# Ledger of designs, part 8: peptides against a protein of PDB entry 6UG1

Target 1, 304 residues: chain A of PDB entry 6UG1
Amino acid sequence: SNEERKRRKYFHMLYLVCLMVHGFIRNEWINSKRLSRKLSNLVPEKVFELLHPQKDEELPLRSTRKLLDGLKKCMELWQKHWKITKKYDNVGLYMRTWKEIEMSANNKRKFKTLKRSDFLRAVSKGHGDPDISVQGFVAMLRACNVNARLIMSCQPPDFTNMKIDTSLNGNNAYKDMVKYPIFWCEVWDKFSKKWITVDPVNLKTIEQVRLHSKLAPKGVACCERNMLRYVIAYDRKYGCRDVTRRYAQWMNSKVRKRRITKDDFGEKWFRKVITALHHRKRTKIDDYEDQYFFQRDESEGIPD
Target 2, 301 residues: chain A of PDB entry 6UG1 as posed
Amino acid sequence: SNEERKRRKYFHMLYLVCLMVHGFIRNEWINSKRLSRKLSNLVPEKVFELLHPQKDEELPLRSTRKLLDGLKKCMELWQKHWKITKKYDNEGLYMRTWKEIEMSANNKRKFKTLKRSDFLRAVSKGHGDPDISVQGFVAMLRACNVNARLIMSCQPPDFTNMKIDTSLNAYKDMVKYPIFWCEVWDKFSKKWITVDPVNLKTIEQVRLHSKLAPKGVACCERNMLRYVIAYDRKYGCRDVTRRYAQWMNSKVRKRRITKDDFGEKWFRKVITALHHRKRTKIDDYEDQYFFRRDESEGIPD

## One batch from the design tools (peptide; aimed at target 1 R7)

Design b1_p10_1_s3 (made by RFdiffusion4, then SolubleMPNN; from b1_p10_1, 6 letters changed)
Fold by OpenDDE base, seed 1:
Structure b1_p10_1_s3 (fold): chain B 304 residues (1-304), chain A 10 residues (1-10)
Amino acid sequence: as target 1 above (304 residues)
Amino acid sequence: MKEALELLKK
């Protein structure tokens, strides 16, 4: 019915806000001074120097290469620190089906909310789920004065799916679900004027995204619980930005159709949510990023 | 550099 379509749209909006607020809160927690002091000790001086290369005036690419090598070594150090990767409870922050949502409303399952103290202890010990691990990695980079963002791929239920039964078939659902991350890192390269994408936990990859990312879910099974729609960046100064354009090859033709921003009402609403979570002034870094997104929109074109 | 950063965290 038209009513059920409206209900699913509004529930998607509410769920999206809850996810974006969760990302904001986790971004505050990783700014802990106590955690920062502890995590900076994991990075030796030689690696710290690679994270902060001098500008090569002849070949700025040499400076970018040093930064990339520093980030690679930080990923290796993080793997040594991280002792226990826990499985997600149920589906974690991956996308739920409408059926799962309806069933969960009936089940009095007390979600054990992780407290800030428990999170800081988990990161400090190297024990937790992959999301806690990525968040801790961002904290370690921030502890080394690196301009690192926490990235969250928000997975609200698909309001464009009007099927009543949205049950997912098959036992391999967990492996396919976790094939691509929900959380990752971005690092500002001041030499190339670009964000570097870092997945320290799942794919263990560093990339300079041009047209496509390795972190973008591919294949039907992986996309069932991980649809690239709302990739939100949280910086160390409590900036909040939609960076979906970086990771979406087909933003205009495919991704937009699955977003609340497909219509003017949804666009205006989503801009208000981003603005409410954005607690810093604009910078030249935002200008370079917006220029990159503009060039990506022009190069994709408007779908016919 | 690292030492200077640790001083700013205290």
Scores: peptide ipSAE 0.072, ipTM 0.663, DockQ to the pose 0.011
OpenDDE base, seeds 2, 3, 4, 5: peptide ipSAE 0.016, 0.067, 0.018, 0.072; ipTM 0.659, 0.653, 0.666, 0.654

Design b1_p10_1_s4 (made by RFdiffusion4, then SolubleMPNN; from b1_p10_1, 5 letters changed)
Fold by OpenDDE base, seed 1:
Structure b1_p10_1_s4 (fold): chain B 304 residues (1-304), chain A 10 residues (1-10)
Amino acid sequence: as target 1 above (304 residues)
Amino acid sequence: MKEILELLNK
């Protein structure tokens, strides 16, 4: 019905806000001064120097290469620190079906909310789920004065899916779900004027995204619980930005159709949510990023 | 948070 379509759209919006607020809160927690002091001790001086290379005036690419090598070494150090990767309880922050949402509303399952103290202990010990591990990695880079963002791929239920039964069939559902991350890192490269993408936990990869990312879900089974629609960046200064354009090859033709921003009402609403979570002034880094997004929109073209 | 909830109720 038209009413059920409106209900699913509203519930998607509410769920999206809850996810974006969760990302904001986790971004505050990883700014903990106590955690920062502990995590900085994981990074030896030689690796710190690679994270902060001098500008090569002849070939700026040499400076970028040092930064990339420093980030690779930080990923290796992080793997040594991280002792226990816990499985997600149920589906974690991956996308739920409409049926799972309805069933969960009927079941008084007390979701055990992780407290700030428990999170800081988990990161500090190297024990937790992959999301906690990525968030801790961002905290370690920030402890080394690296301009690192926490990235969250928000997975609200698909309001464009009007099927009554959306139950997912199959024993491999967990493996397919966790094939691609929900959380990752971006690091500002001041030499190339671009964000570097870092997945320290799942794919263990560093990339300089041009047209496509390795972190973008591929294949039907992986996309069932991980649909790239809302990739939100949280910086160390409590900035909040939509960076979906970086990771979406087909933003205009495919991704936009699955977003609340497909219509003017949804676009205006989503901009208000981003603005409410954005607690810093604009910088030249935002100008370079917006220029990159503009060039990506022009290069994709308008879908016919 | 309160401001965001107010934006959802409009």
Scores: peptide ipSAE 0.026, ipTM 0.728, DockQ to the pose 0.103
OpenDDE base, seeds 2, 3, 4, 5: peptide ipSAE 0.025, 0.025, 0.025, 0.025; ipTM 0.719, 0.724, 0.726, 0.723

Design b1_p10_2 (made by RFdiffusion4)
Pose (drawn by RFdiffusion4):
Structure b1_p10_2 (pose): chain A 301 residues (1-169, 173-304), chain P 10 residues (1-10)
Amino acid sequence: as target 2 above (301 residues)
Amino acid sequence: MHEVEELYLE
């Protein structure tokens, strides 16, 4: 019914707002001073110097390389620090079906509250699922004074799914791509470096294609790329989906609430509500990348 | 999250 269609659109908006805010608060917890100081002693002087390379006037590229080596070394040592990698209970934060949600609302059960202290304890011990692990990785980079963003792929239920049944054909297929990952700024190449230290264990300087965007019909059942939100040290919140969307204006726009005007205005209201800093020059360099990327997409196939 | 899912029945 058209009524259920409208309810799905609203609940989608609601669930999305909650997800994005959770990203905002979790990013706050990541900045905890007490935790940052402990995680900093995990980084040797050698790697620390690689994470803060000297300006190389003749060839800025060498500085970028040193940072990549540093990022690689950090990924490695984080693989060692993280001793216990849990499985997501049930579905984690991956996209759920309308049927699944309706049923979760029915069954109330018992839910262990988490809170901030328990999160900190888990990151310091090295116990947690991949979300906690990557978030802790970002906290470590920040304790070393690197401009690290937390990236979250918000996976609200699909408001474009009109079906009354909503059934699907696997765990391994869900976890192929991450919900959380990291970006680090390169002041020499003036670009954001994508880092996934937990799932794909890769570092990529995304230009026109990214390894992180999910592929194949089976894998996209639980992970439909729509809202890639980046949170930074100074409490910025930017929609970074353009970096990770091969067909943004075609494939992805149909799945986002921003396809109509009311949707874009509303979404902007939330981003602004979550962006608690003023514009820096880096924001401009990023907008320039996005503009070029937006104009290079062209006609679809 | 769960409490938000309960709002679906409303």

Design b1_p10_2_s1 (made by RFdiffusion4, then SolubleMPNN; from b1_p10_2, 4 letters changed)
Fold by OpenDDE base, seed 1:
Structure b1_p10_2_s1 (fold): chain B 304 residues (1-304), chain A 10 residues (1-10)
Amino acid sequence: as target 1 above (304 residues)
Amino acid sequence: LHELEELILK
C-alpha cells in the first residue's frame, strides 16, 4: 500500500539518523585524551616519522609513498595490539530485514548499550568486535597527529524493498555479511591532496580510490546486509561529510535510487541531518574533496 | 539530539 511505503520511508529516515548519531558519538569517544596517550605508545618514532614525511618538492609521490609505508606499519602494529576479535551479536550494524525489525519490536530484547568506559577499556585491551577495532585504529592514528577520519557505511533498512517477507535464507549469511566492512578509516594525504582509504581489520588494505573501491560490496549475498548507500565521514574536529561518491562507482545510475536523497524532499532533509552533525568550519581540504566528487559525477555522466 | 528529533518529525 501507499501507507506501508510511507511507513518504511519514515522508519528508514529515523533509523538512518540513529546510525549517524551513533557514528558521531563513537567519533567523540575515540578523541579521548586518556586513550590517545595510551595508543601513541604503540607507534615507534621511526613509524611516526613515516607518517609525517617532509614534502619532497622534486617528487611529491615520494612523500606519499612514505605515508603509505607508515600506514602499512601502523596496520601491522594494530594487529599485534588486537588480541581478541569478537563476533557481532546477531547482525551488529549490518542491514536488518523488515521482518527482523517487526519481530524485534515485539521482543523486548534489552540491547546492552556499550558505555563509553567499556569502549575505552575494550580498545585499550585490544578486545572487541571489528567495529571497535577500526574505531581504535582511527584513535591510534589521531594520537600520532594524523588527520584520520572514521568512516561509517550506514545500513538502514531498504525502504525500496516492498516485499512483505524479506527473510534471508542462507547457511553462510554471517560470512557473506562480514566479507566487507561497515567501518573503516580515511587518512588525508597533504601531498596528493586526496583521502587515502584504510581498512585495518577486515580486508587489511590501503587504497587510493580513483573510480572504484575494494571496500564496496560485490555480489548478491554480500549486498543483502551491506548496501553501499550512506558512507559518512567523521573527522577529528567533529566534521560530518557524505563521502558516498568516493566508494560508489554508479552513484547516479544505481546508488541514488536506493537513497532518501532520490527526491528533493529527501535531499533537503538529509542535508539538514548532515548540517546538524557538522560541528566545524569549512576548510581547503573540503574544497579538494568536493572538486574530486564533482569530477567523479562528470565522469559517470547523467543516467539517461 | 532534540534538534535531530525535530528534524525527523518535520
Scores: peptide ipSAE 0.028, ipTM 0.739, DockQ to the pose 0.087
OpenDDE base, seeds 2, 3, 4, 5: peptide ipSAE 0.027, 0.027, 0.027, 0.027; ipTM 0.733, 0.714, 0.717, 0.736

Design b1_p10_2_s2 (made by RFdiffusion4, then SolubleMPNN; from b1_p10_2, 6 letters changed)
Fold by OpenDDE base, seed 5:
Structure b1_p10_2_s2 (fold): chain B 304 residues (1-304), chain A 10 residues (1-10)
Amino acid sequence: as target 1 above (304 residues)
Amino acid sequence: LHDLEETILN
């Protein structure tokens, strides 16, 4: 019905805000001064120097290569720190079906909310789920004065799916779900004036994204619980930005159709949500990023 | 957050 379409759209909006607020809170927690002091001790001076290379005036690419090597070594150090990767309880922050949402509303399951103290302890011990691990990695880079963003791929229920039964049948559902991350890192490269993508936990990869990312879910089974629609970046200064354009090859043709921003009302609403979560002034970094997004929109073209 | 809740509920 038209009513059910409206209900699913509103529930998608509410769920999206809750996810974006969760990302904001986790981004605040990883700015903990106590955690920063502990995590900085994991990074030797030689690795710190690679993270902060001098500008090579002859060949700026040499400075970028040092930064990339420093980030690779940080990933290796992080793997040594991280002792226990817990599986997600249920689906974690991956996309729920409409049926699962309805069933969860009927079941008064006490969601064990992870407290700030428990999070800080988990990161400090190296014991937790992959999301806690990525968040801790961002905290370690921030402890080393690196301009690292926490990236969250927000997975609200698909309001474009009007099927009543959205049961996902399959024994491999968990493996397909966790094939691609929900959380990752971006690091600002001041030399190339671009964001570097870092997945320290899942794919263990570093990318300089141009047209596509390895972190973008591929295949029907993987896209059932991880649909790239809302990739939100949280920086160390409490900036909040939509960076979906970086990771979406087909933003205009495919991704936009599955976003609340497909219509003018949804675009205006989503901009209000971003603005409410954005607690810093604009910087030259935002100008370079917006220029990159503009060039990506021009290169994709307008969908027919 | 309250203004956002009101904007979602209205």
Scores: peptide ipSAE 0.019, ipTM 0.657, DockQ to the pose 0.093
OpenDDE base, seeds 1, 2, 3, 4: peptide ipSAE 0.018, 0.016, 0.017, 0.016; ipTM 0.667, 0.670, 0.658, 0.655

Design b1_p10_2_s3 (made by RFdiffusion4, then SolubleMPNN; from b1_p10_2, 4 letters changed)
Fold by OpenDDE base, seed 2:
Structure b1_p10_2_s3 (fold): chain B 304 residues (1-304), chain A 10 residues (1-10)
Amino acid sequence: as target 1 above (304 residues)
Amino acid sequence: LHDVEELILK
């Protein structure tokens, strides 16, 4: 019905805001001074120097290479620190079906909300789910004065799916679900004026995204619980930015159709949500990023 | 959280 379409749209909006607020809160928690002091001790001086290379004026690429090597070594150090990767309870923050939402509303399952103290303890011990691990990695980079963003791929239920039964039949549902991350890191490269993408936990990869990311879900089974639609960046200064354009090859042709921002009402609403979560002044880094997104929009074109 | 709930309801 038209009512069910409206209900699913509104529930998608509510769920999206709850996810974005969750990302904001986790971004605040990883700024903990106590955690920072503990995690800085994991990074040797030689690795710290690689994270902060001098500007090579002859070949800025040499400085970028040092930063990339430093980030690689930080991923290796993080793997040594992290002792226990817990499986997600159910689907974690991956996309739920409409049926799962309806069933969960009827079942007063007390979602065990992780407290800030428990999070800080989990990161400090190296015990937790992959999301906690990524968040802790961002905290470690921030402890080393790296301009690292927490990235969250928000997975609200698909309001464009109007099927009554949205049951997922796949036996391998968990493996396909966790094939791509929900949380990752971006690091500002001051030499190339670009964000470097870092997945320290899942794919264990570093990339300089031009047109395609390895972190973008591929294949039907993976996209059932992980649809690239709302990739939100949280910086150390409580900035909040939509960075979906970086990771979406087909933003205009495919991704936009699955977003609330497909219409002017949804665009204005989503901009209000971003603005409410954005607690810093604009910087030249935002200008370089917006210029990159503009060039990516021009290069994709508007689908006819 | 309250400001965000107000933003959803408006």
Scores: peptide ipSAE 0.025, ipTM 0.725, DockQ to the pose 0.089
OpenDDE base, seeds 1, 3, 4, 5: peptide ipSAE 0.025, 0.022, 0.024, 0.021; ipTM 0.732, 0.700, 0.730, 0.699

Design b1_p10_2_s4 (made by RFdiffusion4, then SolubleMPNN; from b1_p10_2, 4 letters changed)
Fold by OpenDDE base, seed 3:
Structure b1_p10_2_s4 (fold): chain B 304 residues (1-304), chain A 10 residues (1-10)
Amino acid sequence: as target 1 above (304 residues)
Amino acid sequence: LHELEEKILE
């Protein structure tokens, strides 16, 4: 019905705000001074120097290569620190079906709300789910004075799916779900004036995204619980930015149709949510990023 | 939802 379409759109909006606020809170927690002091001790001086290379005036690419080597070594150090990767309870922050939401409304499933103290302990011990591990990795880079962002791919239920039964068919549902991350890291390269993408936990990859990311879900089974629609960046100064354009090859033709921002009302609403979560002044880094997004929109073209 | 949006944006 038209009413059920409205209901699903509204529930998607509410769920999206809850996810974005969750990302904001986790970004605040990883700025803990106590955690920072502990995690800085994991990074030896030689690796710290690679994270902070001098500017090579002859070949700026040499400085970027040092930073990339430093980030690779940080991923290796993080793997040594992390002792236990827990499976998600149920689907974690991956996308739920409408049927699962309806069933969960009837079952008062106590979301085990992880307290800040328990999170800091989990990161400090190296025991937790993949999301806690990525968040801890961002905290370690921030402890080394690296301009690292926490990235969250927000997975609200698909309001464009009007099927009553949205049961997922497949024996490997968990394996396909966790094939691509929900959380990752970005690091500012001051030499190339670009963000470097880092997945320290899932794919264990570092990339400089041009047109395609390895972190973008591919295949029907993987996209059932992980649809790239809302990739939100949380920086060390409590900035909040939509960075979906970086990871979406087909932002205009495919991704926009599955976002709340497909209409003027949804665009204005989503801009209010971003503004409420953005607690810093604009910087030249934001100008370089917006220029990159503009060039990506021009290169994709307007879908006919 | 507008009231919840107001309370979350407050």
Scores: peptide ipSAE 0.023, ipTM 0.682, DockQ to the pose 0.071
OpenDDE base, seeds 1, 2, 4, 5: peptide ipSAE 0.021, 0.022, 0.022, 0.020; ipTM 0.694, 0.708, 0.697, 0.667; seed 2 fails the geometry check

Design b1_p10_3 (made by RFdiffusion4)
Pose (drawn by RFdiffusion4):
Structure b1_p10_3 (pose): chain A 301 residues (1-169, 173-304), chain P 10 residues (1-10)
Amino acid sequence: as target 2 above (301 residues)
Amino acid sequence: VLSEVEEEYS
């Protein structure tokens, strides 16, 4: 019914707001001073110097390389620090079906509250699922004074799914791509470097294509790329989906609430509500990348 | 929190 259609659109908006706010608060917890000081001693002087390379006037590229080596070394040592990698209970934060949600609302059960202290204890011990692991990785980079963003791929239920059944054909298929990952700024190449230290264990300077965007019909059942939100040290919140969307204006726009005008205005209201800093020059360099990327997409196939 | 939000769907 058209009524259920409207409800799905609203609940989608609601669930999305909650997800984005959780990203905002979790990013706050990541900045915890007490935790940052402990995680900093995990980084040797050699690697620390690689994470803060000197300006090389003749060839800025060398500085970028040193940072990449540093990022690689950090990924490696984080693989060692993180001793216990849990499985997501049930579905984690991956996209759920309308049926699954209706049924979760029905069954209330008992849920162990988490809070901030428990998160900190888990990151310091090295115990957690991949989300906690990557979030802790970002906290470590920040303790070393690197401009690290936390990236979250918000996976609200699909408001474009009109079906009354909503059934699907695997765990391994869900976890192929991450919900959380990291970006780090390169002041020499003036670009954001994408880092996934937990799932794909890769570092990529995304230009026109990214390894992180999910592919194949089976894998996209639980992970439909729509809202890639970046949170930074100074409490910025930016929609970074353009970096990770090969067909943004075609494929992805149909799945976002921003396809109509009311949707874009509303979404902007939330981003602004979550962006608690003023515009820096880096924001401009990023907008320039997005503009060029937006104009290079062209006609679809 | 999300579980509480899911209850609102019903």

Design b1_p10_3_s1 (made by RFdiffusion4, then SolubleMPNN; from b1_p10_3, 7 letters changed)
Fold by OpenDDE base, seed 1:
Order: C-alpha cells, then structure tokens, then sequence
Structure b1_p10_3_s1 (fold): chain B 304 residues (1-304), chain A 10 residues (1-10)
C-alpha cells in the first residue's frame, strides 16, 4: 500500500539518523585523551617518522610511499595488539530485514548498550568485535597525529524493498554478511591531496581509490545485509561528510535510487542531518575532496 | 509524517 511505503520510508529515515548519531558518538569516544596516550605507545618512533614524511619536492610520490609503508606497519602493530575478535551479536550494525524489525519490536530484547568506559577498556585490552577494533585503529592513528577519519557504511532497512516477507534464509548468512566491513579508516595524504582507504581488520588492505574500492560489497548474498548507500566520514575535529561517491562506482545509475536523497525532499532532509552532525569549519581538504567527487560524477555521466 | 521529521531538524 501507499501507507506501508510511507511507513518504511519514515522508519528508514529514523533508523539512518540513529546510525549516523551512533557513528558520531563513537567518533567522540575514540578522541579520548586517556586512550590516545595508551595507543601512541604502540607505535615506535621509526613508524611515526614514516607516518610523517618530509615532502619530497622532486618526487612527491616518494613521500606518499613512505606514508603507505607507515600505515602498513601500523596495521601489523594493530594485529599484534588485538587479541580477541568477538563475533557480532546477531547481525551487529548490518542491515536488518523488515520482518526482523517487526519481530524485534515485539520482543523487548534489551540491547545491552556498550558504555563509553567499556568501549575504552575493550580497545585498550584488544578485546572486542571488528567495529570496535577498526574504531581503536583510528584512535591509534589519531594518537600519532595522523589525520584519520572513521568511516561508517550506514545500513538502514531498505525502504525500496516492498516485499511483505523479507526473511533471509541461508546457512552461510553470517559469512556473507561479514565478508565486507561496515567500519573502516581513511587517512589524508597531504602530498597527493587524496584520502587513502584503510581496512585494518577485515580485508587488511590499503587502497588509493580511483574508480572502485575492494570494500564495496559485491555479489547478491553479500549485498543482502551490506548495501553501499550511506558512507559517512567522521574526522578528528567532529566533521561529518557523505563520502559515498568515493566507494560507489555507479552512484547515479544504481546507488541514488536506494537512497532517501533520490527526491528533493529527501536530499534537503539528509543535508540537514549532515549539517547537524558537522561541528567544524570547511577546509581546503574538503575542497580537494569535493573536486574529486565532481570529477567522479562527470566521469560516470547521467544514466541513460 | 515526513513533515514531522523535518520539524525535528528545523
């Protein structure tokens, strides 16, 4: 019905705000001065120097290579620090079906909300789920004065799915779900004027994304609980930016159709949400990023 | 109502 379509759109919007606020709160927690002091001790001076290379005036690419080597060593150090990777409780922050949402409303399952103190302890001990691990890695890079962003792929229920039963049946459902991350890191390369993508936990990869990312979910089974629609970046200065364009190969043709921003009302509403979560002034880094997104939109073209 | 959600951000 038209009423059910409106209800699902409304619930998608509410759920998206809750996810984006969750990302904001986690970004505040990883800025903890107590945590920063502990995590800086994991990075030896030689690795710190690689994270902060001098600008090579002859070949700026040499400076980028040093930064990439520093980030690789930081991933290796993080693997040594992280002792226990817990499985997600149920589906974690992956996408729920409409049936799962309806069933959860009837079941008063008290979601144990992780407290800030418990999060900081988990990161400090190296014990937690993959999301806590990625968030801790971002905290470690920030402790080393690296301009690292927390990236969150927000997974609200699919308001474009009007099926009555949306149950996902499958023995491998968890494996397919966790194949691609929900949280990752971006690091600003001041030499190339680009963001470097870092997945320290899941794929254990570093990318300089041009047209596509390895972190973008591929295949039907993986996309059932992880649809790339809202990739939100949270920086160390409490900036909030939509960076979906970086990771979406087909933003205009495919991704936009599954976003609330497909219409003018949804675009205006989503801009208000981003603005409310964006607590810093614009910088030249934002100008370089917007220029890159513009070039990506021109290169994709308008879908026929 | 979607308009009520818009009022939360005005």
Amino acid sequence: as target 1 above (304 residues)
Amino acid sequence: DLQELEKLWN
Scores: peptide ipSAE 0.014, ipTM 0.564, DockQ to the pose 0.060
OpenDDE base, seeds 2, 3, 4, 5: peptide ipSAE 0.008, 0.008, 0.010, 0.009; ipTM 0.500, 0.475, 0.661, 0.628; seed 4 fails the geometry check

Design b1_p10_3_s2 (made by RFdiffusion4, then SolubleMPNN; from b1_p10_3, 7 letters changed)
Fold by OpenDDE base, seed 2:
Structure b1_p10_3_s2 (fold): chain B 304 residues (1-304), chain A 10 residues (1-10)
Amino acid sequence: as target 1 above (304 residues)
Amino acid sequence: NLQELEKKWN
């Protein structure tokens, strides 16, 4: 019905706000001074120097290479620190079906919300789910004075799916679900004036995204619980930015159709949510990023 | 200082 379409759209919006607020809160928690002091001790001076290379005036690419090497070594150090990767309880922050949402509303499942103290302890001990691990990695880079963003791929239920039964078939659902991350890191490269994408936990990859990312879900099974629609960046200064354009090859033709921002009402609403979560002034880094997004939009073209 | 960090990031 038209009513069910409206209900699903509104529930999607509410769920999206809750996810974005969750990302904001986690981004605040990883700014813990106590955690920062502990995590900085994991990074040797030689690795710190690679994270902060001098500008090579002859070839800026040499400085970028040092930064990339430093980030690689940080990933290795992080793997040594991380002792226990817990499985997600149920589907974690991956996308739920409409049926699962309805069933969960009937089952008063006490969502045990992880407390800040428990999170900080989990990161400090290296015991937690992959999301906690990524968040801790961002905290470690920030402890080393790296401009590292927490990236969250928000997975609200698909309001474009109007099927009554949206049950997912299959025993491999967990493996396919966790094939691609929900959380990752971006690091500012001041030499190339670009964000470097870092997945320290899942794919264990570093990339300089041009047109497409390895972190973008591929294949039907992986996309059932992980649709790239709302990739939100949280920086150390409580900036909040939509960076979906970086990771979406087909933003205009495919991704936009599955976003609340497909219409003017949804666009205006989503901008208000971003603005409410954005607690810093604009910087030159934002200008370079917006220029990159503009060039990506022009290069994709307007969908016919 | 947050301002000194901004100068290092820009």
Scores: peptide ipSAE 0.015, ipTM 0.521, DockQ to the pose 0.016
OpenDDE base, seeds 1, 3, 4, 5: peptide ipSAE 0.014, 0.014, 0.006, 0.014; ipTM 0.502, 0.508, 0.488, 0.502; seed 3 fails the geometry check

Design b1_p10_3_s3 (made by RFdiffusion4, then SolubleMPNN; from b1_p10_3, 7 letters changed)
Fold by OpenDDE base, seed 4:
Structure b1_p10_3_s3 (fold): chain B 304 residues (1-304), chain A 10 residues (1-10)
Amino acid sequence: as target 1 above (304 residues)
Amino acid sequence: DLQELEKTWN
C-alpha cells in the first residue's frame, strides 16, 4: 500500500539517524585521553616516524609510501594487541529485514548497552567484536597524532523493498554478512591530498580508492545485510561527512535510488542530519575531498 | 541526550 511505503520510509529515516548518532558517540569515546596514552605505547618510535614522514619535495609519492608502510605496521601491531574477536550478537549493526524489525518490536529484548567504561576496557584488553576492534585501531592512530577518521556504513532497513516477507534463507548467512565490514578507517595523506582507506580487521587491507573499493559489498548474499548507501566519516575534531561517493562506483545510477536523498525532501533532511552532527569548521581537507567527489560525479555522468 | 539514544541501540 501507499501507507506501508510511507511507514517504511519514515522508519528508515529514524533508524538512519540512530545509527549516525551511534557512530558519533563511538567517535567521541575513541578520543579518550586515558585510552590514547595506553594505545600510543603500542607503537614503536620507528613506526611513529613512518607515520610522520618528511615531505619529499621532489617526489611526494615517497612520503606516501612511508605513510603506507607505517599504516601496514600499525595493522600488524594491532593484530598482536587484539586477543579475542567476538562474534556479533545476532546481526550487530548489519541490515535487518522488515520481518525482523516487526518481530523485535514485540520482543523488548533489553539490548545490554555497552557503557563507555566497558568499551574502553574492551579496547584496552583487546577483547571485543570487529566494530570495537576497528574503533580501537582508529584510537591508536589518533594517539599517534595521525588524522584518522572512523568510517561507518550505516545499514537502515531497505525502504525500497516492499516485500512483506523479507526472510533471508541461507546456511551461510553469518559468513556472508561479515564478509565486508561496517566500520573501517580513513587516514589523511597530506602529500597526495587524499584519504587512504584502511580495514585493519576484516579484509586487513590498505587502499587508495580511485573508482572502486575492495570494501564495497559484492554479490547478492553479501548485499542482503550490507548495502553500501550511507558511508559516514567521523573525524578527530567531531566532523561528520558523507563519504559514500568514494566507495560507490555507481552512485548516481544505482546507489542514489536506494537512499533517502533520491528526492529533494530527503536530500534536505539528510543534509540537516549531517549538519547537526558536524561540530567543526570547514578545512582545506574538506575542499580537496569535495573536489574529488565532484570529479567522480562528472566521470560517472548523470544517468539519463 | 546522545547517551540515551545509545542505551536504546546497544
Scores: peptide ipSAE 0.008, ipTM 0.596, DockQ to the pose 0.119
OpenDDE base, seeds 1, 2, 3, 5: peptide ipSAE 0.006, 0.007, 0.006, 0.013; ipTM 0.490, 0.497, 0.485, 0.479; seed 5 fails the geometry check

